# Ledger of designs, part 3: peptides against a protein of PDB entry 3HTU

Target 1, 75 residues: chain A of PDB entry 3HTU
Amino acid sequence: RRPEEWGKLIYQWVSRSGQNNSVFTLYELTNGEDTEDEEFHGLDEATLLRALQALQQEHKAEIITVSDGRGVKFF

## One batch from the design tools (peptide; made by RFdiffusion4, then SolubleMPNN)

Design b1_p30_8_s3
Fold by OpenDDE base, seed 2:
Structure b1_p30_8_s3 (fold): chain B 75 residues (1-75), chain A 30 residues (1-30)
Amino acid sequence: as target 1 above (75 residues)
Amino acid sequence: SEELEKLIKEAKELREEEKKKKKEEEEKKK
């Protein structure tokens, strides 16, 4: 899958689960309990970032960078 | 990250409040 396709899957999960406007750590998205049954579970961080960047271009997500970590907010 | 956890918590609280507000509005409409 291309990063954009991964992004689509991720956002579909966010929307279906009603978690729009939620914030996740990047680790939680791919390694958390809530996504264990999702295809993108276990996705490598590099691909994840590209997927999220694609979503950012669509104004569907925002990658959050703080001093000691990174996360993402979905819209 | 404590800073990130704070953002996560704030977002969660906001969603819960919005959910509550939405339910209350729907109840009032009945």
Scores: peptide ipSAE 0.274, ipTM 0.729, DockQ to the pose 0.245
Fold by OpenDDE base, seed 3:
Structure b1_p30_8_s3 (fold): chain B 75 residues (1-75), chain A 30 residues (1-30)
Amino acid sequence: as target 1 above (75 residues)
Amino acid sequence: SEELEKLIKEAKELREEEKKKKKEEEEKKK
C-alpha cells in the first residue's frame, strides 16, 4: 500500500468511530488497544508518518511535534 | 510526553462539553 492508501484507512477509522477532533500519540494509533482490529495496527512509524503527512496535505490531520514526543490531531 | 498528554486531555474535555451542550438543547426543545 502507498502512504496515501494507509492514510485513507486511518481516517476512515477515525470517522466511523466518531473521534474527529481527537489527539493521539503516534504509538497509540498503531499499538493501542482501540485499533487492534484495524489493518494499520502494527504499522511501522516511518510509514505511519508518511500516511499522516498525506492527510495533513488534505487538511484532515495535523502532526504535533513537542520536545519529547510526537502526536496527531484529526479534523 | 506530559505536554502531549495535556493536549490529549484538553481535546477529550472539549468533546465531552460539546456533547453535554447538545444534550441540553435537545431537552429544552421537548
Scores: peptide ipSAE 0.275, ipTM 0.730, DockQ to the pose 0.235
Fold by OpenDDE base, seed 1:
Structure b1_p30_8_s3 (fold): chain B 75 residues (1-75), chain A 30 residues (1-30)
Amino acid sequence: as target 1 above (75 residues)
Amino acid sequence: SEELEKLIKEAKELREEEKKKKKEEEEKKK
């Protein structure tokens, strides 16, 4: 799958679960129990970042960088 | 990240509050 396709799957999950405007760590998106049944579970961080960057271009997500971590907010 | 965890928690609380208000408004309209 292309990064854009992964981004679509991720955003679909966020929307279906009613988690728009939620903030996630990058780790819990791909390694948390909430996404165990999703196709993007276990996705490597590099590909995840590219997927989120694609969503960011569509104003569907914003990558958050703090002093000791990184996450994402979905809209 | 403690800072990120705070943001996550605040977002969850805000979202739950908004969902509650939306539900109450929908019930009121019925």
Scores: peptide ipSAE 0.278, ipTM 0.731, DockQ to the pose 0.234
Fold by OpenDDE base, seed 5:
Structure b1_p30_8_s3 (fold): chain B 75 residues (1-75), chain A 30 residues (1-30)
Amino acid sequence: as target 1 above (75 residues)
Amino acid sequence: SEELEKLIKEAKELREEEKKKKKEEEEKKK
C-alpha cells in the first residue's frame, strides 16, 4: 500500500469510531488495543508518518511535535 | 511525553463535553 492508502484506512477508522478531534501518540495508533483489528495495526512508524503527512496535506490531521514526543490530531 | 499526554487529555475532555451536549440536545428535541 502507498502512504496515501494507509492514511485513508487510518482516517476511516478515526471517523467510524467517532474520534475526530482526538489526539493520539503515534504508538497508540499502531500498537494500541483500540486498533488491534485494523489493517494498519503494527505498521512501522516511518510508513505511518508518511501516511499522516498525506492526511495533513488534506487538512484531515495535524502532526504534533513536542520536545519529548510526537502525536497527531485528527479533524 | 507529558506535554503530549496533556494535549490528549484536554482533547478527550472536550470531546466528552461536546458529546454530552449533543446527546442532551437530541433528547430535548424529541
Scores: peptide ipSAE 0.285, ipTM 0.737, DockQ to the pose 0.237

